Peptides against a protein of PDB entry 6B4E. Designs and how they scored, part 120

Target 1, 295 residues: chain A of PDB entry 6B4E
Amino acid sequence: TNFDKISKMFWHYKDKIAQIKQDIVLPIKKADVNVRNLLSRHKRKINPKFGQLTNSNQQLFKIQNELTQLINDTKGDSLAYHWILNFIAKAVVHQAETEVRVKPESALPLGKLTLYLLVQFPELQELFMARLVKKCPFVIGFTCEIDTEKGRQNMGWKRNNENKWEDNTSYDERMGGILSLFAIITRLQLPQEFITTTSHPFPIALSWHILARICNTPLNLITNTHFVILGSWWDAAAVQFLQAYGNQASKLLILIGEELTSRMAEKKYVGAARLRILLEAWQNNNMESFPEMSP

## One batch from the design tools (peptide; made by RFdiffusion4, then SolubleMPNN)

Design b2_p21_1_s3
Fold by OpenDDE base, seed 3:
Structure b2_p21_1_s3 (fold): chain B 295 residues (1-295), chain A 21 residues (1-21)
Amino acid sequence: as target 1 above (295 residues)
Amino acid sequence: DEELQKLLEELEKKLEELEKQ
């Protein structure tokens, strides 16, 4: 079944995370001191770059170049190279969890940067996707029950130091932030220098998969979070999705905005109410997109 | 994309099922 494939994909990436820990993260701790020092310095230089993004393309290009140089400096050592890419993957997702969460439009510059890096450094793709799926399984349309501890963990719920689950609002916002980033990546065009040489690593079709898989999810597994991330996706990519798939896209938007919300109306989910508002705005020819970046 | 086509078919089928409800 389609769900079996999704589940296999989910567990593939969960296994990949474990592999990354064993093959990249742990071994580097035993690596040569010079390598460890190099990576420590690079980590310190790389980490603030994501927060330095603005709505300026000029600033974006500057940061792209700086990161490219820093990553290239590690290519002489395969372990170091993969370690720095894994660090970047984690940092990007963290930025989505923190900044994009509160400022969704910041997903645009972050997404552009990320897409550039994904194409420039293909080994980042698997590392990044694994991190995304771990943190936000919604990016591949995976859903499981959250009435168990393992289920919550699989769906990316965090516990604090007191072993208390994060509050629903925090979880919803984090998932929304991550999904916004992924949605943006899927709808962005490749940088001009790569269009003829490389296929898009995470094309708009992946947005289709997200929507379709959520629509096919058993209703008993649908939560407020599903509607929150659909709303986040909508803000990030609905306009471009409609441009890509036309009438078929419209059908999906109606399915999530009208049909899915109606089926879950008894739950009175806040996320569903917001999604309904987005649908109504679209029906009134007032669909909004994030503003384009300045030169 | 065969997978996309299959998804569309599944979606259409689901739409039909929803419209019959």
Scores: peptide ipSAE 0.062, ipTM 0.721, DockQ to the pose 0.062; fails the geometry check
Fold by OpenDDE base, seed 2:
Structure b2_p21_1_s3 (fold): chain B 295 residues (1-295), chain A 21 residues (1-21)
Amino acid sequence: as target 1 above (295 residues)
Amino acid sequence: DEELQKLLEELEKKLEELEKQ
């Protein structure tokens, strides 16, 4: 694992967030009133659609079509188009932080929708990844110390209006929700209409990188959150990961489930205990996946 | 842990081989 490369990736996306603010968000505030009104109307129509997802593929396809039309309506103005995509990127991550954190299986319809949009609108890819890395650096296997204010900020910790850090449980749940969404995206097949025309923008190899980078993280930087997000990843993608990489996947699952948990046993992390249970379930041929969506 | 690092490096090389297929 090249940690310098990972750090460079992390800061690349941090810079991208600053660029998005400068080149997209701030300029639109000075745009023509008609453009601002259009975007306000579209924002109001788009925002509730992510919460309208169910376990129904029919409902998913309906929402895909509606969002496609709404986004296409902005293509005549490049700034408006990029603004609406950035809004969507933020909204999807927000849905992961709020809904997926409490109902992990909801990552499946959300992930399918997101993957469709990422392929249909390629400019969304960098906007979405930048937002993911800002909110949850674990998606690229980045870890730093959290004993400083800057370290906590870099790892996506939030403060309330009283400058108090969020509690550990809230942070763990948010990180788990975001990582569940990303894990689902990496293990989903492209929609049928795109299989022969495009490559997967966030392939299953990115899940490999998450696991390997966490396993190689210095033990003094490993926290309960690392085990929580590994458990979230496991529920979301372990079955498909094994299908993709076979025996090599098994080695990584053993590394996170047995070796990493054993090395950190003295900390008595709740997330590590859960990951050990997931490993044992797999060893007993009881590995589970999220249920498939209905027609 | 040198053993863990070696194992991870081997796994990374195998991943690269799989991505080229």
Scores: peptide ipSAE 0.042, ipTM 0.713, DockQ to the pose 0.407
Fold by OpenDDE base, seed 5:
Structure b2_p21_1_s3 (fold): chain B 295 residues (1-295), chain A 21 residues (1-21)
Amino acid sequence: as target 1 above (295 residues)
Amino acid sequence: DEELQKLLEELEKKLEELEKQ
């Protein structure tokens, strides 16, 4: 693991967030009133869509079509188009922070929708990844110290209106929710209409990078959150990861489930205990995945 | 841990090989 490369990638996306603000978000505030009104209307129509997802593929396809039309309506203005995609990127991540956080299996329909949009609108990919890394650096296996305000901010910690940091449980759950979504995206197959024309924008190899980079993280930087997000990843993608990489995947699962947890045993992390249980379930041929969506 | 690091490097190399197939 090249930590310098990971750090460079992290800061690339941090810079991208700043660029998005400067080049997309702020300019729209000064755009023509008609454009602003259009985007306001579209925003209102788009926002509830992510919460309307169910375990139904029929409902998913409906929402995909509706969003596609709404996004296409903005293509006549490049700035408006990029603004709406950035809005969608933010909304998807927000949905992961809120709904997936409390119902991990909801990552599946959300991930399917997101993957469809990422392929249908390639410009969404960089916007989405930047938002993911900002909110949950674990998606690229980045870790830094959280003993400083800047360190906490870099790792996606939030402050409330009273300038108080969120509690550890809230942070862990949010990170788990975001990571679950990303993990799902990495393990999903492309929609049939894109398989022959497009490569997967966030393939299962990115899950490999997450696991490997966390295993290589200095132990003094490993926290309960690392184990929480590994557990979230496990529920979301472990089955498909094993299918993709076979024995090599097995080695990584043993590394995170057995070796990493053992090395940190003295900390008595709750997340580590859960990950150990997941490992044991797998060893007993009882690895579970999220249920497939209905037709 | 040197042994763990070596194993991870081997796994990373194997991943690269798999991605080239």
Scores: peptide ipSAE 0.050, ipTM 0.718, DockQ to the pose 0.413
Fold by OpenDDE base, seed 4:
Structure b2_p21_1_s3 (fold): chain B 295 residues (1-295), chain A 21 residues (1-21)
Amino acid sequence: as target 1 above (295 residues)
Amino acid sequence: DEELQKLLEELEKKLEELEKQ
């Protein structure tokens, strides 16, 4: 694992967030009133759609079509188009932080929707990845120290209005929710209409990178959160990961489930205990995936 | 753990090979 490369990638996306603010978000505030009104209306129509997802593919396709139309309505103005995509990127991540956090299986419909949008609107890819990395650096296997304020900020920790850090449990759950979404995206197949014309924007190999990079992370930087997000990833993608990489996947699952947990046993992390349970379930041929969506 | 590190390196190389297919 080249940690310098990972760090460069992390900071690339941090810079991208700053660029988005400067080049997209702030300029729209000064844009023509008609453009601002259009975007305000579209924002209000788009935002509820993510919460309207269910385990139904029919509902998914309906929402996909509705969002596609709403986004296409903005293409006549490049700034408006990029603004609405950035809004969507933020909204998707927010949905992961809130809904997926409490209902991990909801990552599946959200992930399917997101993957569709990422392929349909390629400009969303950079915007979405930048938002993901900002909120949950674990998606690229980045870890830094959290003994400083800057370190905590870099790792996506939030402060409330009273400048108090969020609770460890809240942070863990948010990271788990975001990682679940990303894991789902990496293991989903492209929609049939895109398979022959487009490569997967965030393929299953990115899941491999997450696991490998975490395994190579210095042990002094490993926290309960690492195990929580590994557990979230496991629930979301382990079955499909095994299908993709076979014996090599098994080795990596053993590394995170057995070796990494054993090395950190003295810490008695709750997340590590859960990951051990997942490993044991797999060893007993009881590995489960999220339920498939209905037609 | 040198053994673990070697295993990870092997797995990373294997991934690179798989990505090229």
Scores: peptide ipSAE 0.053, ipTM 0.718, DockQ to the pose 0.450

Design b2_p21_2_s1 (from b2_p21_2, 13 letters changed)
Fold by OpenDDE base, seed 2:
Structure b2_p21_2_s1 (fold): chain B 295 residues (1-295), chain A 21 residues (1-21)
Amino acid sequence: as target 1 above (295 residues)
Amino acid sequence: YDTALSPEEQKWAEEQLKQLE
C-alpha cells in the first residue's frame, strides 16, 4: 500500500471541496434571480425524494425518472447544473449519515439510485467522491491520528456549537452509514441500459482498496471505528465481493476478520468482536446479504 | 458483469494480497 498516494488523494478531494465552494456555491448566490429561483424550486422537489425510497424497484425507477427530469432542466446553465449535482451529492451523503445509519439495508435502494445518477450525470462523480472523502475518509482507506484537532477534523469528526466533539458512538454510526452506502455502490451492477456503453464509476475494486489499505494501516492508528466500518462493509458487500474475487476475496476476509482482530485483541474493541462474529458466521455457511428489492 | 474480474484484475488482486502477507 502506497500511503503517500492515498494521502495525496485525500488532500485532492479536500481541495476539491474548497474549489466547489468557490466556483459553484458562492457564484450561484450572485446569479440571476431566475436561476436562483429555479434552483430553489428544484431543491425543494429533489430533497424529499431520497426519503421516499423503499424496497421497491418500481418506486426506485419512478424517483430516478423524476430526478433525471429535474436535473436535465438545469443543463441550460452549466453553473446551475453543477450546483444541483453538488446539492444531490450532499443530500445523498446526508441520507447515509441519518437513515442508513439506523437502517443499513436502506443503503441498497439509495445506492441503486446514486449509481444510476453517477452514470447518467458523470459530473456528479467527482462531486460525490469529494463529499464522501470529506465526511468519511475510510472510503479511500485513508487514516490519520486523531490526537489533534486537525486530525479529528480530517477524519470527519464533528464539533457541536459548544466546540465539543461528537461522542464515539455517534461518529462510529455515521461512518458506518456512509461506508455502507459506498460499499453497496461498489458491488452493484450497472443498470441494464448502461452495461454495454459505460464502465462502472466505482467498481468492486474500490472495496478491495478499502480492505487492503486498512490491513496495511499502522496498528497504532487502528481504532474501533475501523472495525465498525469493516462490519458495515461486510453486511453490505461481502457476498458480492466473494463472488467477484473468489479465493482471493476469501483470503482478504480472513485477514480482516481473524488476523486484524487478533492483532488488536488487547483493545477489546466492540467493533472487532462483531467482525469476528461475522467471520464465524461465514465459516459456518451463514453469510447473509441485504434482502433484494421487490419488483 | 461489472463485478467480474478480468485476467489483469486478477493479477492485480494477487499482487495486492502479497503486500498484505
Scores: peptide ipSAE 0.035, ipTM 0.720, DockQ to the pose 0.094
Fold by OpenDDE base, seed 4:
Structure b2_p21_2_s1 (fold): chain B 295 residues (1-295), chain A 21 residues (1-21)
Amino acid sequence: as target 1 above (295 residues)
Amino acid sequence: YDTALSPEEQKWAEEQLKQLE
C-alpha cells in the first residue's frame, strides 16, 4: 500500500471541496434571481426523493426518472447543472449519515439510485467522491491521527454549535452508514442499459482497496471506527466480494475478521467483537446479505 | 470457502496486500 498516494488522493478531494464552494456554491448566490428560484424549486423537489426510496424496484425506477428529469432541466445552464449535482451529492451522503446508519439495508436502494445517477450524469462522480472522502475518508482507506483538532476534522469528525465534538458512537454510526453506501455501490452491477457502454465508476476493486489499506494501516492508528466500518462493509458487500475474488477474497476476509481483530484484542473494541461474530457466522456457513429489492 | 488460514498463508496474504496497495 502506497500511503503517500492515498494521502495525495485525500487532499485532492479536500481541495475539490474548496473548489466546489468557490466555483459552484458561492457563484450561485450571486446568480440571477430566476436561476436561484429555479434551483430552489428543484432542491425542494429533489430532496424528498431520497427518503421516498423503499425496497421496491418500481419505486426506485420512478424516482430515477423523476430525478433525471429534474436534473436535465438544469443542463442549459452549466453552473445550475453543477450546483444541482453537488446538492445531490450532499443529499445522498446525508441520507447515508441519517437513514443508512440506523437501517443499513436501506443502503441498497440508495446505492442503486446513486449508481444510476453517477452513470447518467458523469459530472456527479467527482462531486460525490469529494463529498464521500470529506465525510468518510475510510472510503479510500485513508487514516490519520485524531489527537489533534485538524486530525479529527480530516477524519470527518463533526462539532456541534457549541464547538463540542460528537460522541464516539455517533461518529462510528455515521461512518458506518456512509461506508455501507459506498460498499453497496462498489458491489452493484451497472444497470442493464449502461453495461455495454460505460465502465463502472466505483467498481468492486475499490472495496478491495479499502480492506487492504486498512489491513496495512499502522496499528497505532486503528480505532474502533475501523472495525465498525469493516463490519458495515461486511454486511453490505462480503457476499459479492467473495463472488468476485474467490479464494483471494476469503483470505482478505480472514485477515480483517481474525488477524486484525486479534492484533487489536487488547483494546476490546466493540466493533472488533462484532466483526469476529461476522467471521464466525461465515465460518458456520451463515453469511448474510441485505435482502434483495422487490420488483 | 476458506474458513481458516495457516500461519504461512496469513503471512502470504499480508505480503500480497502490501504489494497490491
Scores: peptide ipSAE 0.025, ipTM 0.633, DockQ to the pose 0.118; fails the geometry check
Fold by OpenDDE base, seed 1:
Structure b2_p21_2_s1 (fold): chain B 295 residues (1-295), chain A 21 residues (1-21)
Amino acid sequence: as target 1 above (295 residues)
Amino acid sequence: YDTALSPEEQKWAEEQLKQLE
């Protein structure tokens, strides 16, 4: 694992966030009133769509079509188009932080919707990835020290209005939610209409990178959160990961589930204990996946 | 799900494993 490369990727997306603010978010405030009104209306229509997802493919397809139409309505203005995509990127991540956080299986319909949009609107890919990395650097296997304010910020910790850091549980759950979504996206197949013409924008190999990079992370940087997000990933993608990489996947799962947890046993991390339970379930041929969506 | 790796992807995975500490 080349951690210098990972660091460069991390900061690339940090720069991208700054660029988005400068080139998309701020300029739209000065745009024509008609454009602003259009975007305001579209924002109001788009926002509830993510919460309307269920374990129904029929509902998913409906929402996909509705969002597609709404996004297409903005293509006449490049700035408006990019603004609405950035809004969607933020909204999807927010949904992961809130809904997926408390109901991990909801990552499946959200992930399917997101993957569809990422393929249908390629410009969303960089916007979405930048937002993911900002909010949850674990998606690219980035880790830094959190004993400084800057380090904590880099790792996606939030402060409230009183400048107080969020509690550990809240942080862990948010990271788990975001990582669950990303994990789902990596293990989903492209929709049938795209499979022959488009490459997967965030393929299963990115899950490999997450696990491998965490395994290679200096132990002094490993926290409970690492184990929490590994557990979230496991629930979301372990079955499909094993299907993809076979014995090689098994080796990596053993490394995170047994070796990494053993090395950190003295810390008595709750997340590590859960990961061991997941490992044991797998060893007993009881590995579970999220239920498939209904027609 | 068709998640089968190509031979090239399998080799890549093997190489990645060798890089693990």
Scores: peptide ipSAE 0.032, ipTM 0.715, DockQ to the pose 0.092
Fold by OpenDDE base, seed 5:
Structure b2_p21_2_s1 (fold): chain B 295 residues (1-295), chain A 21 residues (1-21)
Amino acid sequence: as target 1 above (295 residues)
Amino acid sequence: YDTALSPEEQKWAEEQLKQLE
């Protein structure tokens, strides 16, 4: 694993976030009043849609169509178009931090919606990845020390209005929620209308990167959060990962489930214990996946 | 779920596995 490359990628997306603020968010405040009004209306219509997702494909398709129309309404103005996509990127990640956090299986409909939008609107891809990396750098296998304020900030820790860090459990659960969403996206097949004409924007190979990079992370940087997000990933994508890479996937799952947990046994991480249980379930031919969505 | 990998992706995966500690 080339950690220098990963660091460069991390900072690329951090810079992208700053650029988005300067080039998209701030300029729109000075845009024509008609554009601002349009975006305000669209924001109000778009925001509830993510919470309206259910385990129903019918509902998913309805929301896809509604969002597609709303986004298309902005294409006549490049700045407005990018603004609405950035808003969507933020909203999707926020949904992962809140809903997926407490109901991991909700990642499936959210992931399907997100993947559709990423393919339908390619400009969303960079905006979405930048937001993901900012909120959960684990999505690219980045890890740094959290003994400093800057380190915590880089790893996506939040402070409240009183400048107090969030508690460990809250952080772990948020990271798990975001990672669940990303894992689902990587293991989903493209919609039928795109499968023969478009490459997957975030393919299953990115899941491989996450696991491999965590396995190669210096042990002194490994925390309970790493095991929590690995468990979240496992629930979301392990079955499909095995289908994709076969024996190579099996070896990597053993590395994270057995070897990495064993090396960190002295820490008695709760996340590691759960991951061990998942490994044992697999060894007993009881690996589970999220239920498929209803018609 | 289409699990088909390109030859390049398969090779990459194997190479990545070899780099694991």
Scores: peptide ipSAE 0.027, ipTM 0.676, DockQ to the pose 0.091

Design b2_p21_2_s2 (from b2_p21_2, 13 letters changed)
Fold by OpenDDE base, seed 4:
Structure b2_p21_2_s2 (fold): chain B 295 residues (1-295), chain A 21 residues (1-21)
Amino acid sequence: as target 1 above (295 residues)
Amino acid sequence: YDTPLSPEEQKWLEEQLAKLE
């Protein structure tokens, strides 16, 4: 694992966030009132769509179509188009932080919707990835120390209005939610209409990266959060991961579930305990996946 | 860190990582 490259990637996306603010968000504030009004209306229509997702594919397709139309309405103005995509990127991640956090299986419909949008609107990919990395750098296997304010910020920790850090449980759950979404996206197949024309923007290999990079992370940087997000990933993608990489996948699952947890046993991390339970369930031929969506 | 992977498997892992970076 080349951690220098990972770091460079991390900072690339941090810079991208700054660029988005400078080139997309701020300019819209100075745009024509008609454009601002249009975007405001679209924002109001788009925002509730993510919460309207259910375990129904029919409902998913409906929402996909509605969002597609709304986004297409902005294509005549490049700035407006990019603004609405950036809004969507933020909204999707926010949904992961809130809904997926408490209901991990909701990552499946959200992931399907997101993947569709990422393929349908390629410009969303960079915007979305930048937001993901900012909020949850675990998605690219980045880890840094959190003993400093800057370190915590880099790892996606939030402060409240009183400048107090969020509690560990809240942070862990948010990271788990975001990673669940990303994991789902990596293990989903492209919609049928895109399979022959487009490559998967975030393929299953990115899940491999997450696991491998965490395994190669210095142990002194490994926290409970690492195990929490690994557990979230496991629930979201372990079955499909095994299907994709076979024996090599098995070895990597054992590596995270047994070896990594054992090395960190002295810490008595709750997340590690859960991951061990998941490993044991798998060993007993009881690995579960999220329920498939209904028609 | 030390893993249960053979040297060959470790090399494979690194190659997979390199392809994605």
Scores: peptide ipSAE 0.024, ipTM 0.662, DockQ to the pose 0.342; fails the geometry check
Fold by OpenDDE base, seed 2:
Structure b2_p21_2_s2 (fold): chain B 295 residues (1-295), chain A 21 residues (1-21)
Amino acid sequence: as target 1 above (295 residues)
Amino acid sequence: YDTPLSPEEQKWLEEQLAKLE
């Protein structure tokens, strides 16, 4: 079934995270001191770059070039190269959890940077997707029950040092931030230099999967978070999604905005209410997208 | 436009959309 495949995909990436730890992270700790020092220096230089993004394409290109150089410096050692890519994957997702969470439009420059890196360094793709699925399984349309500790962990819930779960608002916002980033990536065009030579690693088709799989999720598993992330996706990608798939896209937007919200009306989810507002705005020819970046 | 879904997902989507029409 569709859900069996999704589950298999989910666990594939969970296994990948474990593999990354065993084959990349831990071995570097035992690597030559020169390699460790190199990576430490590069980490310090790379970390602030994501926070330096603005709404400027010029700034984006500068950062792209700087990161490209820093990553290329590690290619002489395969383990070091994979380590730095894994670090970048983690840093990008972290930026989504913190900055995009509070400023969704910041997903655009972050997404452009990420897409560039994903194409420039193909080995980043699996590392990045694994991190995304671990932190926000909604990116592949995976949902499980959260009545158990394991279920909550699988859905990306965090515990503090006192073993207390994060509050619902915090979880919703984090998931929204991560999904905003992913949604942006799916709707972005490849940079001009790659269009003729490379296929899009995470194309707009993946947005179809997210929406369709959520709509097909058993209603007893649907939570406020589902509507929050759908709203985040809407802000990030709905306009471009409609441009890409026309009437079929429209029907799917109506399905999530009207039908799914109606089925869950008894729950009075705040996220669902917002999604209905977005639907109504669209119906009134007032669908908005993030502003384009400056030259 | 072609829907870039799996055959199973496409069938499901068509069924759901038919309910809305």
Scores: peptide ipSAE 0.029, ipTM 0.669, DockQ to the pose 0.076
Fold by OpenDDE base, seed 1:
Structure b2_p21_2_s2 (fold): chain B 295 residues (1-295), chain A 21 residues (1-21)
Amino acid sequence: as target 1 above (295 residues)
Amino acid sequence: YDTPLSPEEQKWLEEQLAKLE
């Protein structure tokens, strides 16, 4: 069934995270001192660059080139190369959790950078998806119960050092930030230099899966977070989604905006209320998208 | 427009949409 497949995919990436730790992260600790020093230097140079993104394409291209060079410097050692890519994957997701959550439109430059790197360095794709699914299973439409500790963990809930769960608002915002980034990636066109030679690694079709799978999720598993991330997705990709699939997209937007919210009306979820507002704005021909980046 | 949904997902979608009619 559809959900069995999703579950298998979810656990595949959970296993991948464990594999990354065993095969990439831990071995580097025992690597040659020169390799470790190289990676430390590169880490320090790479980390600030994600925060240096602006709404400028010129700045984006600069950062793309700088990161490309830094990553290429590690290709002489396969382990180092994979380590730096894994670091980047983590850093990108972290940026979504921190900056995008409070400024959703920042997902656009971050998404463009990420998509470029995903195409330029294909080995990043699996590492990035694994991190995304771990942090925000909604990216593949996975949902499980959160009435258990394991369930919460699977759905990306964090605990602090005192084993206290993060508050609902923090969780919602983090999930929204991560989903915004992923949504942006799915709706972006490949850079011109790759269009004829490479297929999109995470195409707009994946947005279909997110929406459809959430709509098909048992209602008893639907939470406010589902509506929050749908709203985040909407802001990030609804316009482009409609452009891509036309009437079929419209049907699905109505399904999430009207039908799903109506079925959950008794819960009075604030996320659902916002999603209804977005639906109404669209119905009044006032759907908005993030502003395009400047040259 | 073609949908990227699987046949199963497409069927489900159509069923849901029918409820809205």
Scores: peptide ipSAE 0.027, ipTM 0.647, DockQ to the pose 0.073
Fold by OpenDDE base, seed 3:
Structure b2_p21_2_s2 (fold): chain B 295 residues (1-295), chain A 21 residues (1-21)
Amino acid sequence: as target 1 above (295 residues)
Amino acid sequence: YDTPLSPEEQKWLEEQLAKLE
């Protein structure tokens, strides 16, 4: 079934995370001191760059070039190269969890940077996707019950050092932030230099999967978070989604905005209420998108 | 506009969309 495949995909990436730890993260700790020093220096240089993004394309290009150089410096050692890419994958997702969470429009420059890196360094794609799925399974439309500890863990819930679960609002916002980033990536065009040589690694079709799979999710598994991330997706990609798929997209938006919210009306989810507002705004020809970046 | 969904997902989507028509 469709959900069986999704589940298999989910666990594939969970296994990938474990593999990354065993084959990349742990081995580097025993690597040559020169390699460790190199990576330490690069880590320090790379980490702040994601926070240096603005709505400026010039700034974006600068950071792209700097990161490209830093990553290229590691290509002489396969382990080092994969380690730095894994670090970047984690850093990008972390930025989504923190910055995009509170400023959704920041997903645009972050998404552009990420897409560039994903194309420039194809090995980043699997690492990044694994991290995304681990942190936010919604990116592939995976949902499981959260009545158990394992279920919550699978859905990306965090516990603090005292084994206390994060609050619902924090979880919702983090998921929204990550999903916003992914949504942006799916709707961005490839940089001009790659259009003729490379296909989009995470195309707008993946937004179809997210929406369709959520709509097909058993209602007893639908939570407020689902509506929150749908709202986040809406802000990030609805306009471009409509442009890409036209009337079919419209029908799907109605499906999530009207049908799904109506079916869950008894729950009185705040996220659902917001999604209804977004739907109504669209119906009144007032669908908004993030502003384009400045030169 | 063709949907780039899997055959199973496409079938499901078509069923759902039919309800909206």
Scores: peptide ipSAE 0.028, ipTM 0.678, DockQ to the pose 0.079; fails the geometry check

